# Ledger of designs, part 247: peptides against a protein of PDB entry 6J54

Target 1, 223 residues: chain A of PDB entry 6J54
Amino acid sequence: NENLFASFIAPTMMGLPIVTLIIMFPSLLFPTPKRLINNRTISIQQWLIQLTSKQMMAIHNQKGQTWSLMLMSLIMFIGSTNILGLLPHSFTPTTQLSMNLGMAIPLWSATVFTGFRYKTKTSLAHFLPQGTPALLIPMLVIIETISLFIQPVALAVRLTANITAGHLLIHLIGGATLALLNINTMTAFITFTILILLTILEFAVALIQAYVFTLLVSLYLHD
Target 2, 42 residues: chain B of PDB entry 6J54
Amino acid sequence: QFQFTGIKKYFNSYTLTGRMNCVLATYGGIALLVLYFKLRSK

## One batch from the design tools (peptide; made by RFdiffusion4, then SolubleMPNN)

Design b2_p30_6_s3 (from b2_p30_6, 26 letters changed)
Fold by OpenDDE base, seed 2:
Structure b2_p30_6_s3 (fold): chain B 223 residues (1-223), chain C 42 residues (1-42), chain A 30 residues (1-30)
Amino acid sequence: as target 1 above (223 residues)
Amino acid sequence: as target 2 above (42 residues)
Amino acid sequence: EELSLLLQALAEELAQLASLLELALLLLAK
């Protein structure tokens, strides 16, 4: 069991944590364009950023679009870290619940405070769904209040659980494949095939989780 | 448009103001309840 | 929301598979 979770321990080099370097590394993959017509890689990156930006900001008004920079940076950060985390023998910072909470709580609080500041009436009204029977109002308000406070936790846990589960599964199936190589080569081949398919799935999950995390933050801002 | 009269005008689940007032009333009630128990314990 | 639900379902399935695989590995190790 210790071997299974060893990959999730924060890596250190000579007693110094290298997690900071790992977290900063993805930012180096996205250089700022300096030319009118950039290289193919940069052009593709900018194109993807523009597409995602359009999709994310489509739900926001002009005031909400001011959050575009932050949301785009968030999705790029989470997405890049998740993808890089799928590399062999890599550490994924987003598997750390502390990191995800560190992102979720400030963003959530910012959205909530922004809502209360600019749309106080609407924000307060969101604690009571429209058309609620009068007798259920007090209970429902309490439930909605609790639901609000669970949001940042849900954001963090969702991302962490999905990425962590994927990594664990890859590790376990990989280990099983190695173990079966000496027992039954045919079964090992089947298991290896499953591992490949799972890896492909995890790439998709990595991107989707980044998107969902950012989207939910955006939706909370919209409310 | 629902025309609410009386107390329903201020406390309803359909209008924005009504919903807000319901929420405030709920929080106020909870606060008063907590205050009551706190004062009673002393 | 629908996507998040799908992802959650996927995560749960993956977690179950991981647990089963862990059990299988433990059985093979004995």
Scores: peptide ipSAE 0.091, ipTM 0.701, DockQ to the pose 0.021
Fold by OpenDDE base, seed 4:
Structure b2_p30_6_s3 (fold): chain B 223 residues (1-223), chain C 42 residues (1-42), chain A 30 residues (1-30)
Amino acid sequence: as target 1 above (223 residues)
Amino acid sequence: as target 2 above (42 residues)
Amino acid sequence: EELSLLLQALAEELAQLASLLELALLLLAK
């Protein structure tokens, strides 16, 4: 069913990809505050940013808190793109695995390299859990090394899969609702109700996935 | 606190330094094995 | 430790949601 996945195709206008414009669009929703007391919208945004920043950076020391700006920008970007993607006939960039890998790999690499640079001993020791029997040390070190390299992939796939699955389900149920309008209106109404409930759930999932992605990046930094 | 003597002092899974040394030894061993097989295949 | 617990709880919830989503997709596919 090519029609089911048509919404995930990168949009083009006049043969030019407009993905860049779509990616940059969420930044327009978060203007920089210019006054000490701004309007309600900006104040709420800044409050949310401050709240999430305090929660995420509470586990980090002063050196780790240097990443607060980057992490907050990341969560706002992913969250906003995910929410905007739930609009009808909209394209969600975060449904593209390439984009999520493009975010996950550099961030993961930065955290790993930062760890090796400033805490070399601890980072190297992390490849071997405490209490490992001596005979299993080589095998476990290899497994932990592989696990490390899977981390960026897991971050990208988790975000992509959750958002894509949600979008797919909305499209499927939406299509079913439209098809049932001419067959049985009562059943179509039930299906439509499910669609509404699912949409509400996807809004929550969109925010949760943004938070989880950023949180895991922060956790890798702390580790 | 674990008190290790001998080779276990440097290679253990409980101390930070011991774990680091084990990891380095493992990577070194793997590198040597890869080198051995590479030289053997030639 | 608290963060790990929160992550685990969140992972479990997400896994449940994924399972429900999969089930819903399977039901719609039939």
Scores: peptide ipSAE 0.093, ipTM 0.711, DockQ to the pose 0.023
Fold by OpenDDE base, seed 3:
Formats: structure tokens, sequence, C-alpha cells
Structure b2_p30_6_s3 (fold): chain B 223 residues (1-223), chain C 42 residues (1-42), chain A 30 residues (1-30)
């Protein structure tokens, strides 16, 4: 049914796309701290940011730690947008492949170019795994080169597919629940229970996907 | 510690420099092949 | 990588389930 995919259509108001406003909205949910002792919400946010920052930067040296701000902003952005997208009748920008590619390609290119700029020898050496038999070197170099260019695409598609699949499933089970309300109340209750469990799972998936996206970008930077 | 001599010193899969040279050689070879086919087709 | 594979597998399973549910809904709508 065309109605199943209606939630993924970019919202427009008066013929103008409002996607820009939706993308900017999560930034309002994370205000800068103004007090030594902040509100509970802000304190929790800061705590989470500190934990994630420590975890992400533990992999990197001092030079790589310069990317901490960008990586933290990325995870906060993707995480917040994914969580907000799980609200009923909401539009999730991260379900749009174009957006995810728009994030993945620049970040990937930045990591690759940074690698070539500061660690040219190591970066070039990464196209050939250590200990490769001599006869397989040319083919493996080609494969690794192709693999490098697939990285941004895989990163974007992974995020898009996971979030989109979750949204579709929630809508489908929700629709099934509504349809069963008039047919069998008991079965509808079971379906509703599954919907609740799935929703909880999707909240977790939303956060995990944000983390994985940022982590992979960080790992590419570390290489 | 591997002791490489001769061509293996510069083209090996174990040392960083050797791996880099192998990659460059591969790209150079591909570029030459592409150039050859382009010139042949012309 | 392991996490990504698990998530992909989960997504595929969920997609299959979704397709079955869609089919069921279509049958009920008739």
Amino acid sequence: as target 1 above (223 residues)
Amino acid sequence: as target 2 above (42 residues)
Amino acid sequence: EELSLLLQALAEELAQLASLLELALLLLAK
C-alpha cells in the first residue's frame, strides 16, 4: 500500500520543504550549560556526552582527539533525530538516504584525506594487508581500494536501512493491531503487546545505530 | 625481524615501505595498462 | 563489525516479518 510509505515522504508546508527545520530542531534539545549545577536533564546529557566522549577518544591519540567535538556532535545529532523519528506521525530525516550520504561522504573523505596528509605511508600501506602472498597482491590492492570507496555507501545504507526497517515494522504492526481490533480483540491485544516490545527495541536500535555510525567514522579515522 | 634483500626489500608485504611500494606499483601497472589500451584504441 | 552484522541480520528478519504482515493486511482488507 502506498499509504505505508507515506510517512517517509519529505514534509512540505505551503509547497516548501520543512526538512531544514526538522534537521535543526534537535539542536534545541541540547542547550549549553549555564550553571555549575544544572538541571537533571542537562546533567544527564552532559554525563552521557562525557561517557561517550571518553569511550570514543580512548581509541585515538592526541591528534585524533581533535575530532572529539565533531564525533560527539555527530552522535548527538543522529541519536536525537532517530529518537525523535520514533514519535508517532513524525518524520525521521535519517530515513532519507540522501541525508545519510550527505553526512557519510564528507566525514569519510575527511578521515581519508587526513590519513593521507599526516600518515601517508601508513595510509597507502592499508591498501595491502600485512602478510599477503605475493601473487595475490595486485588483486587484493584492487579489492581494498574498492572496499575503501564502498565505506561511505555502506555507512549510509546501514543507518538508513536499519531505521527505515524499524519504522516500517512499527507502522505495519500498528496497522495490523488496528485492523484486528474489529475482528478479534484478543489477537489485537497480542499484536499490541508485540508493538510495544518492538517500539522499545527500536528505541534501542536508534541509539545503537547512532553509536555505530559514529564509531565507524572514528575507526576510519584511527586507521 | 625479517631480513629482506634485493627486490624483496622494496616490495614486500610485511614492512610498511614494502606494502606502500606494492600499492604504488599496482596502481602504476593499472595506469599503464589503461594507457596502453587507450592508445591502442586510438 | 559483529554488531553491524547482527543489526543487518535483525533488519532483514524484521523486513521479512513486515512483508508477511503486509500480506496479511492485504488479505484482511479484501
Scores: peptide ipSAE 0.059, ipTM 0.689, DockQ to the pose 0.020
Fold by OpenDDE base, seed 1:
Structure b2_p30_6_s3 (fold): chain B 223 residues (1-223), chain C 42 residues (1-42), chain A 30 residues (1-30)
Amino acid sequence: as target 1 above (223 residues)
Amino acid sequence: as target 2 above (42 residues)
Amino acid sequence: EELSLLLQALAEELAQLASLLELALLLLAK
């Protein structure tokens, strides 16, 4: 069990936490374009960023589009960290609940505060769904208030749980395949195939979770 | 559009203003209850 | 037995992930 969760331990080198370096590393993978016509890799990256930006900000008006840079940076950060976390024996910062809460809570609070600041009436009215029977109004308002506070927690836990579960699954199946190699090669081959399919799925999940995280933040901003 | 009269004009679950007022009234009521219990305990 | 339980848990998690993926794809398709 210790070996199972060893990959989730915060790495340190010479007593210094290298987690900060790991977190900052994905930023190096996205160089700023220097030329009008860049190489293929940078062009593809910029194209993907542009596509995701258009999709993410499509739900927002001009005022909401001010958040485009932050949201895009967030999705690129989470996505890159999640993908890099799928590297063998790598540490994924997004598997740490503290990291995700550290991102979710400020962003959520910012969206809520901006909503109250600029759209006070709409934001307050959002605590009560339209068409609610009069007798249920007080209770429902309380429930919606609680739901609001659960949003950042759910956002962080969702990301953490999905990525962590994926990593654990990869490790478990990987360990099982290695163990079965000496017992039954046929079953080991099957488990290995499952492992490959799972890794592909986790790549997709890594990107989707990054997108969902950012999208939900965006939706909270949109109210 | 719904036509509301009286208290329902200000407190309704259909209009934006009505919903807002209901929310504020709910929070106000809770605050008053908390205040009541706080003062009662002393 | 432990392996079977683990596999079941893994299968459930995979099913959940697949369902989430499907939902995400459906949301993206809209």
Scores: peptide ipSAE 0.122, ipTM 0.696, DockQ to the pose 0.015; fails the geometry check

Design b2_p30_6_s4 (from b2_p30_6, 26 letters changed)
Fold by OpenDDE base, seed 3:
Structure b2_p30_6_s4 (fold): chain B 223 residues (1-223), chain C 42 residues (1-42), chain A 30 residues (1-30)
Amino acid sequence: as target 1 above (223 residues)
Amino acid sequence: as target 2 above (42 residues)
Amino acid sequence: EELSLLLQALAEELARLAAEVEEALLLLLA
């Protein structure tokens, strides 16, 4: 019942919110390398970071590649928080729309302002798609303007909705499995299998959403 | 390449400058309309 | 504030739907 959404409530300890600690915790999982040849875990992390960095920055010129650190930190943060949120009885900060908006709006504004600063003509031209019939120009400019302002909201809502939906499904299927244990063991086993498959899927979704969020921010920067 | 003459040279949907000018003109027109209605109500 | 209210309403509706789905699943499994 109401217990389904209890995991989405911001956790407090002794009346003090511990969300700040939870948000900062993923940073501890990615220590800086100290050796030329690190352990397997750090090596895999570095390899993944390098791969994602190459993919993300391939669309940018040299000046745009200055955003590499920011974008990589963003994907690491969102990805790690999403994965940690899939742990049983864990709180996922990215399920909070406020957090995602807090990330999306500044990044979006930064990309927009950067565009206006360095590519003023191109940025202004983006409000009008190329080849638009003359009669549709005023209306289309308005639509594109509105579309621009919807971008940060879309980023935040997309991430929030995907992660939240996944958590809800896990809880629902998990609850159903527990309820069926006393009713039909065979059916409960089937439901449990579905739960496992769903959990694996949600791990993938967690990573994909982090990547998509960062990628879209990067694409907005490229524009 | 399109050869634009006259007003189409500055206001077109094909060139970067033309698109920019169209956007600016649209915003300017909207601003003027808003201003007109605001002044009319007073 | 309005957004918060909307989100809360949406959450409540989703919770209701989830409960109904769970109940339906239980009935199917019974």
Scores: peptide ipSAE 0.015, ipTM 0.617, DockQ to the pose 0.017; fails the geometry check
Fold by OpenDDE base, seed 4:
Structure b2_p30_6_s4 (fold): chain B 223 residues (1-223), chain C 42 residues (1-42), chain A 30 residues (1-30)
Amino acid sequence: as target 1 above (223 residues)
Amino acid sequence: as target 2 above (42 residues)
Amino acid sequence: EELSLLLQALAEELARLAAEVEEALLLLLA
């Protein structure tokens, strides 16, 4: 099991942590457009960004749409890192809870503080759902306050758990496949088929989790 | 639509202002309780 | 709305329990 989790250890090169380089690597995949008609790859990227931007920011007012650049950069970063993490012998920074907390807490706090600054009355009223019986008001306010502070943790843990679990399953099934090659080739073939299907699923999960993470941040901003 | 009179006008769970006041009152009450127990323990 | 309904149901149940406890106490004191 120690060997199983070795892939989740922060990689080092000659004793120096290279996590910074890994985090910066996805940015190289998304160059800025320089022409009116760019390459097909860049055009597809910009098209996807525009689609996701329009869908996510449709629920926001003009003031909320100022966060479009931040949210789009966030989803592209998380999505690209998650996809790159599915490559063999790769390290996914988003499997680290510290990374996701470091990303979730500032964004969450920014949305909450923005809400208190510009919509103080509505933000304070959010701690009490409409229609609450009078006797339950103090308790519910406390619960909602606690719920607010759990939001960044839940946001980070959700992303971390899903990506980590997927990687863990891929490693387990992959290791089992290699072990079965010397024992029973037919069984190894079945296991390998499962591995392929699981890998396809993890690609979908990687994109979905990036979208959900960004969407929830956007929803918190809207509230 | 929601016509409240008396104290319910300021503290209700239906209007935005009422909800805000309830939240503020709750936090104020908690602060007073914490202060009470802090002073009591000394 | 769903949360309000749930809270209302909970409040009604708590009120019922409180009434039962009160009735039980009154019976013990009679």
Scores: peptide ipSAE 0.006, ipTM 0.593, DockQ to the pose 0.010
Fold by OpenDDE base, seed 2:
Structure b2_p30_6_s4 (fold): chain B 223 residues (1-223), chain C 42 residues (1-42), chain A 30 residues (1-30)
Amino acid sequence: as target 1 above (223 residues)
Amino acid sequence: as target 2 above (42 residues)
Amino acid sequence: EELSLLLQALAEELARLAAEVEEALLLLLA
């Protein structure tokens, strides 16, 4: 029996971690345009980036749109890494909670500090929802404060959990399918079908999680 | 629009300033409580 | 250190879940 979590261990080559190379690899898939009319692949990429940028920045004013570059780079990075992680025998850096925390905490901190710096009154007022009964104000303020500090953790855990769970399921069902091939071919076919459906779902989840992660960061900035 | 008078003018959950003041008051109260227990423990 | 503990706890929980799923699959195949 192989270790089910072997795919989540950071790969090493000759004693050196190759995680850095894996993390940098997605960047090679997005070259900068050099021509007025680029290749089909680059054109599609730029088109997608433009659409997503327009959609995500629609909720921000001019000052908030200054974060567009950072947010777009984030979504592209997470999205590309997640998609590449679905390839057979691939390692997904986003399955590492440390990586996601490393992204979530600075971004969250930046949004919170930006809020306090430029919109101090609004940011402080955000700890108390409008229309709260007077008796519940102290308790609710405390809860909202705690909620704020949970945000970076929630961002990281959500992404990590979804991607990790998906990979785990793929491995488990895949292993079961292989085992069933020698026992009952009909049942193996059913499980294989489920595996295909699950794989398709994971592709969607990979993109959704990248989007949600970036969107939530954007929403925190908007507040 | 609500017309607030007295203490409600400064501490309310409807106006931006009122909400801010409530938050500050809450934090201030907590800080004072912590300070009280810290001084009492000496 | 705290992060490492959290990661360890998470890994253990995932391992438990994986074992349960595997056991369930084995039972289904038996």
Scores: peptide ipSAE 0.022, ipTM 0.644, DockQ to the pose 0.019
Fold by OpenDDE base, seed 1:
Structure b2_p30_6_s4 (fold): chain B 223 residues (1-223), chain C 42 residues (1-42), chain A 30 residues (1-30)
Amino acid sequence: as target 1 above (223 residues)
Amino acid sequence: as target 2 above (42 residues)
Amino acid sequence: EELSLLLQALAEELARLAAEVEEALLLLLA
């Protein structure tokens, strides 16, 4: 069990937590464009950023579009960390629930407070769905209030669980493949194929979860 | 779209203001209940 | 068997996390 979860232990070097450096490392992969016409890699990155920005901010008005920089930085950060986490024997910060909560709670709180600050009536009305029977109003308001507070938890747990489960599954299938190499080569080949497919899936999941995380934050901002 | 009279004008689940008032009334009611039990326990 | 054990370990860890979250929520509500 210790070996299984060893990859999820916060790494330290010389007693210093290198998690901070790992978290900051993805930012180095996205250099600021210096030229009018950059190389292919930077151009593709900028193109992807623009596409995702347009998609995410399409649901927001001009005031909501002020959050574009933060949301884009968030998706790039989570996406980069998730992708880098798929490297062999790498530490994925987003597998840590504490980190995801550390991101989810402030962002959720900011969106909720922003909603109450600028759209008080709409935000308050959001606690009661339209067309609710009069007798169910008090109970539904309570349920909706509870649902609101569950949002940051669900956001963090969703990201953490999906990434963590993916990593664990890769390790398990990988270990099984290695064990089966000496037992049955044919079965090992099948498991290896599954491992490859799973790895590809996890790359997609890594990006999707980053997008979903940021999108949900954006949706909460939109009310 | 909707014509409400009386209390339904202020407390309804269809209009934005009505929903807001219902939410506030619910929270107010809960607060009063909590206050009642707090005062009763003393 | 190893996969089952690992899945069980994962389930236990998730349950532990859920319990911690529940405890945190209870503390927040208290």
Scores: peptide ipSAE 0.066, ipTM 0.674, DockQ to the pose 0.026; fails the geometry check

Design b2_p30_7_s1 (from b2_p30_7, 22 letters changed)
Fold by OpenDDE base, seed 4:
Structure b2_p30_7_s1 (fold): chain B 223 residues (1-223), chain C 42 residues (1-42), chain A 30 residues (1-30)
Amino acid sequence: as target 1 above (223 residues)
Amino acid sequence: as target 2 above (42 residues)
Amino acid sequence: LEELLKKLQLELEAIRALFETLNLLLQKLL
């Protein structure tokens, strides 16, 4: 109930929104490189960015590669916030649906509008799959338009649901372990082991969800 | 590959132009239907 | 403890559903 979702309340001190500082915090973990040969941490980060950029932009043409900076910044932001959220007693901004909608809706609209601007004929043709019988054309166009508008919602809900569910499960198992310490130490140890395995899984989920989010945005851009 | 004649040349589900025209026609039809029902309700 | 276990079971089912949907989505993308 309230105790379960208490960790998802937006943190404020004296009425000031600390959420803005929490959102801006992961940007400090990625400093701008100054030297030709950077530190080990920066070089690893750049290497990961280059690998992800090559994988994401392999589908796109040269005009689509203009979005590489934005997509890479997005995956770094979501990934960093998700990983930082797995720290004990930390708040994850990506658990808030409003934040994910705030990212998904503009990005989705930008991808759709860019598609209409540069590839108008192809974008309009995507409302009808190839080979549709003439009788099913009006119904299928309606279904495809509805599907288009569901895309930003699905993009936001997928990210929020996966991260929130992971956090809830960590809190529940963590609470169960603490409760079982006074009842049975052996069962508490088993539950604690499950908690550790779950946290490792949530680290993987955090990265995968960030990747899937950016991949879908890139896919919508490609149309 | 596909040979279409007459109206099927402009409204087909195989060609890109045909698909575009079908989508525009469907949206136009829906808009006209909505307009008709709005005018009928008043 | 019983209430926590019930909540845990519900969350596990939700997570399982999410992973299934994710797997289906990955199969569609690949």
Scores: peptide ipSAE 0.104, ipTM 0.692, DockQ to the pose 0.023
Fold by OpenDDE base, seed 3:
Structure b2_p30_7_s1 (fold): chain B 223 residues (1-223), chain C 42 residues (1-42), chain A 30 residues (1-30)
Amino acid sequence: as target 1 above (223 residues)
Amino acid sequence: as target 2 above (42 residues)
Amino acid sequence: LEELLKKLQLELEAIRALFETLNLLLQKLL
């Protein structure tokens, strides 16, 4: 059982944290453009960033669009780390709940505090849904308050659970394929095909979870 | 569109101000209850 | 909220069952 989760242990050499280098590595994959017309890879990256920024900021007003840089940097960071984590024998920092909480809690608190600062009346009104019966108001306010504090935890756990589950499934099926190579080659080929389909699915999940994480942060900012 | 009179004007679940006042009233009530139980033990 | 929590619990139980099945399969193969 411990061998299954060995890939999720934080890598260290002689007690030095290599995790910091792994977290900083995705930034090297996105170089800053220096020309008007860049290489195909950089142009595709810029195009994707512009499309995602337009889609995410379409909900927000001009004040909310100030957060575009923060949200786009977040989606690029989470997306790149998730994709790099699908490489063989790689460590994904986003599988660590501590990292995701470290991102979710400050961003969530920033969105909540900005809401209370600029839209105090609307933010306080969100604790009570419109049209609530008068007798259910005290109970519903308490439930909505608890729901607010669960948001950062749910945001972090969702990302962590989805990425971790995908990695575990790849490792388990991969281990099964290696075990079946010496038993039955035909069943090993079928299991290998399932592994390929699963890896493609996990690439999609990696991008979707990055998008959902940033979208929910953006949605909390809109509230 | 909503015209409320009396206490419903300030404490309603339809208007923005009414919802805000209801939330503040509930928090104030909870704070008073906590304060009462804290002072009762001493 | 309760429905979302139930769905989350169901997903977690499904993941746990999947891991247990895969562990048993690996123990038979190894």
Scores: peptide ipSAE 0.036, ipTM 0.674, DockQ to the pose 0.016
Fold by OpenDDE base, seed 2:
Structure b2_p30_7_s1 (fold): chain B 223 residues (1-223), chain C 42 residues (1-42), chain A 30 residues (1-30)
Amino acid sequence: as target 1 above (223 residues)
Amino acid sequence: as target 2 above (42 residues)
Amino acid sequence: LEELLKKLQLELEAIRALFETLNLLLQKLL
C-alpha cells in the first residue's frame, strides 16, 4: 500500500528539497529567443505559445489582455510539469494539492478582486442570474456566493485529482504487468498494451488539465 | 430592455442595476439577521 | 449559468468516475 503512494512523496536529497529543483527545471526547457530566426525547436515552441496566447486572449478584451503574460506563464508551467511527470520514475509537483492550491487561491483572488475593482456593478450582478423569479432571489444569491468560494477549491482539486489519478493508474497497471510476466505472458502483453494506451491518454489529459486550469482562471477574470 | 416602475425599477433580476441592488439587499438582510441574533444572545 | 453548471457537472462526474475506477482497480489488485 505504501508503495503506491511512495511515488507521490516529495523527494529530498541529504535533507535538501530536490522539489525546488524539479519545479525550476521546466523553465530551462523554454529559452528566451535571442535571434531573429531561432532553432527549429525554439521556433516551434514560440509558435505554440503564440497559438495558445491567441486562443486564450480571444475571450478577453484589451483590458483582459493585460493578464496574458501571467496566464501564458501559468499554462506553460502546468503543462510542462505535467508532461515531465509522465516520464518514468518522475515526480510531478502538480500532483501535490498544496502546490495547486498555492496557484489557484492567489490567482482566483486576484481575478475576483480585479473584477470587483473595475467592474463592480457587473461583478455584484453575477451573484444573481438574469431572469430569476423574485421568490428565489435570496436563496440563489446565497448559492452563488457559496459557488464563488468553491471555485478555487474545485480548480485545485480538479487538477490534482486528474493528474494524481492518472499517475496512480499508470503505476498500478505497470505493477500488474510486471506481476503477470511471471504468471502469464499473454495476459501481460494485453495489460502492457493497456498501459501504452493509458500513457497516451495521460499525455492528452496533462495538456488538457493545464489548459482548463488556465482557461477557468481566465474565465473568472472575465466574470 | 424592460420598463419597470416603482420598487421593481430598483429591485429586479433583469437589469444590471436591479440585480446589483438585489444582491446588496440580500447581503444587508443577512447581516441584519446575524446582528439581530447576536443582540438577542446578549 | 446553465452551461457552466453542465460543464461543472460533467467534470465532477468525470472525476468521480476516475476515482471509482481507481478504487475498483485497487480492490482487484490488493
Scores: peptide ipSAE 0.107, ipTM 0.717, DockQ to the pose 0.018
Fold by OpenDDE base, seed 5:
Structure b2_p30_7_s1 (fold): chain B 223 residues (1-223), chain C 42 residues (1-42), chain A 30 residues (1-30)
Amino acid sequence: as target 1 above (223 residues)
Amino acid sequence: as target 2 above (42 residues)
Amino acid sequence: LEELLKKLQLELEAIRALFETLNLLLQKLL
C-alpha cells in the first residue's frame, strides 16, 4: 500500500521542496511570443488558446469576459501539469488535494463575491429556485446555501480523484507488466497493451478534467 | 404575468424580488435563532 | 439540486468502485 502511494509523496531534495520547481516548469513550455509571425509550435499553442477562449467566453457577457485571462491561464496550467504528470516517474502537483483546494477555493470565492458585487439581486435569488411551494422555501434555501459551499469541494475533489485514480491505475498495471515479464510473456504483453491504451485514455482525461474545472469556474461566475 | 397581493407580493418564489426577500427572510430567521440560542446560554 | 446530488453520488460511487478494483488488484499482486 505504501509503495503505491509513495509516488504521490511530494518530492524533496535534502528537505527542500522540488514541488515549487515542478509547478513552475509548465510555464517554460509556453513561451511568450516575441514576433508577429511565430514558430509553428507557438502558433499552434496560440491557436488552441484562442479556440478554448472563444468556447469558454461564449457563455459570458462583456463583463464576464474580463475573467478570460485568468480562466485561460488556469486551463493552461492544469492541462500542462496533468499531461506532464503522465510521464514516467513524474510528479503531478494536481494530484495533491491541498493544491487543488488552494486553487479552487480562492477562484470560487472570487466568482461568488463578484456575483454579489455586480449582480446582487440575481445572486441572492439563486438560493431559491423558481416555482417552489411556500412550505419548502426555508428548507430549500438552506440546502441551496449548503450546496454553494460544497461547490469548491466538489470541484477540487473531482480533479484530484480523477487524476490520482488514473495515476494509480498506470502504476499498478505497469508494476503488473514488470512482474509478469518473467512469469508469462504472453500475459505480460497483454497487460502492456492495456497499459498503453490506459495511458492514452489518461491523456484525454487530463485535458478533459482541466477543461471541466475551468468550465465549472466560469459557470459559477455566470450563475 | 403573475399578480400577487399582500405578503405574496414581497415573498414569492416566482419573481426575482420575491425570491430575494425569501432568501433574506430565511437568513434573518436563522441569524435570529442563532442569536437567541447564544444569548440563552449567555 | 436533485440532479446535482445524483451526479455527485454517481461520481462518488464510480470513484469508490475504482478504488475497490485497485485494492483487489493490489491484493492479488501482493
Scores: peptide ipSAE 0.121, ipTM 0.710, DockQ to the pose 0.017

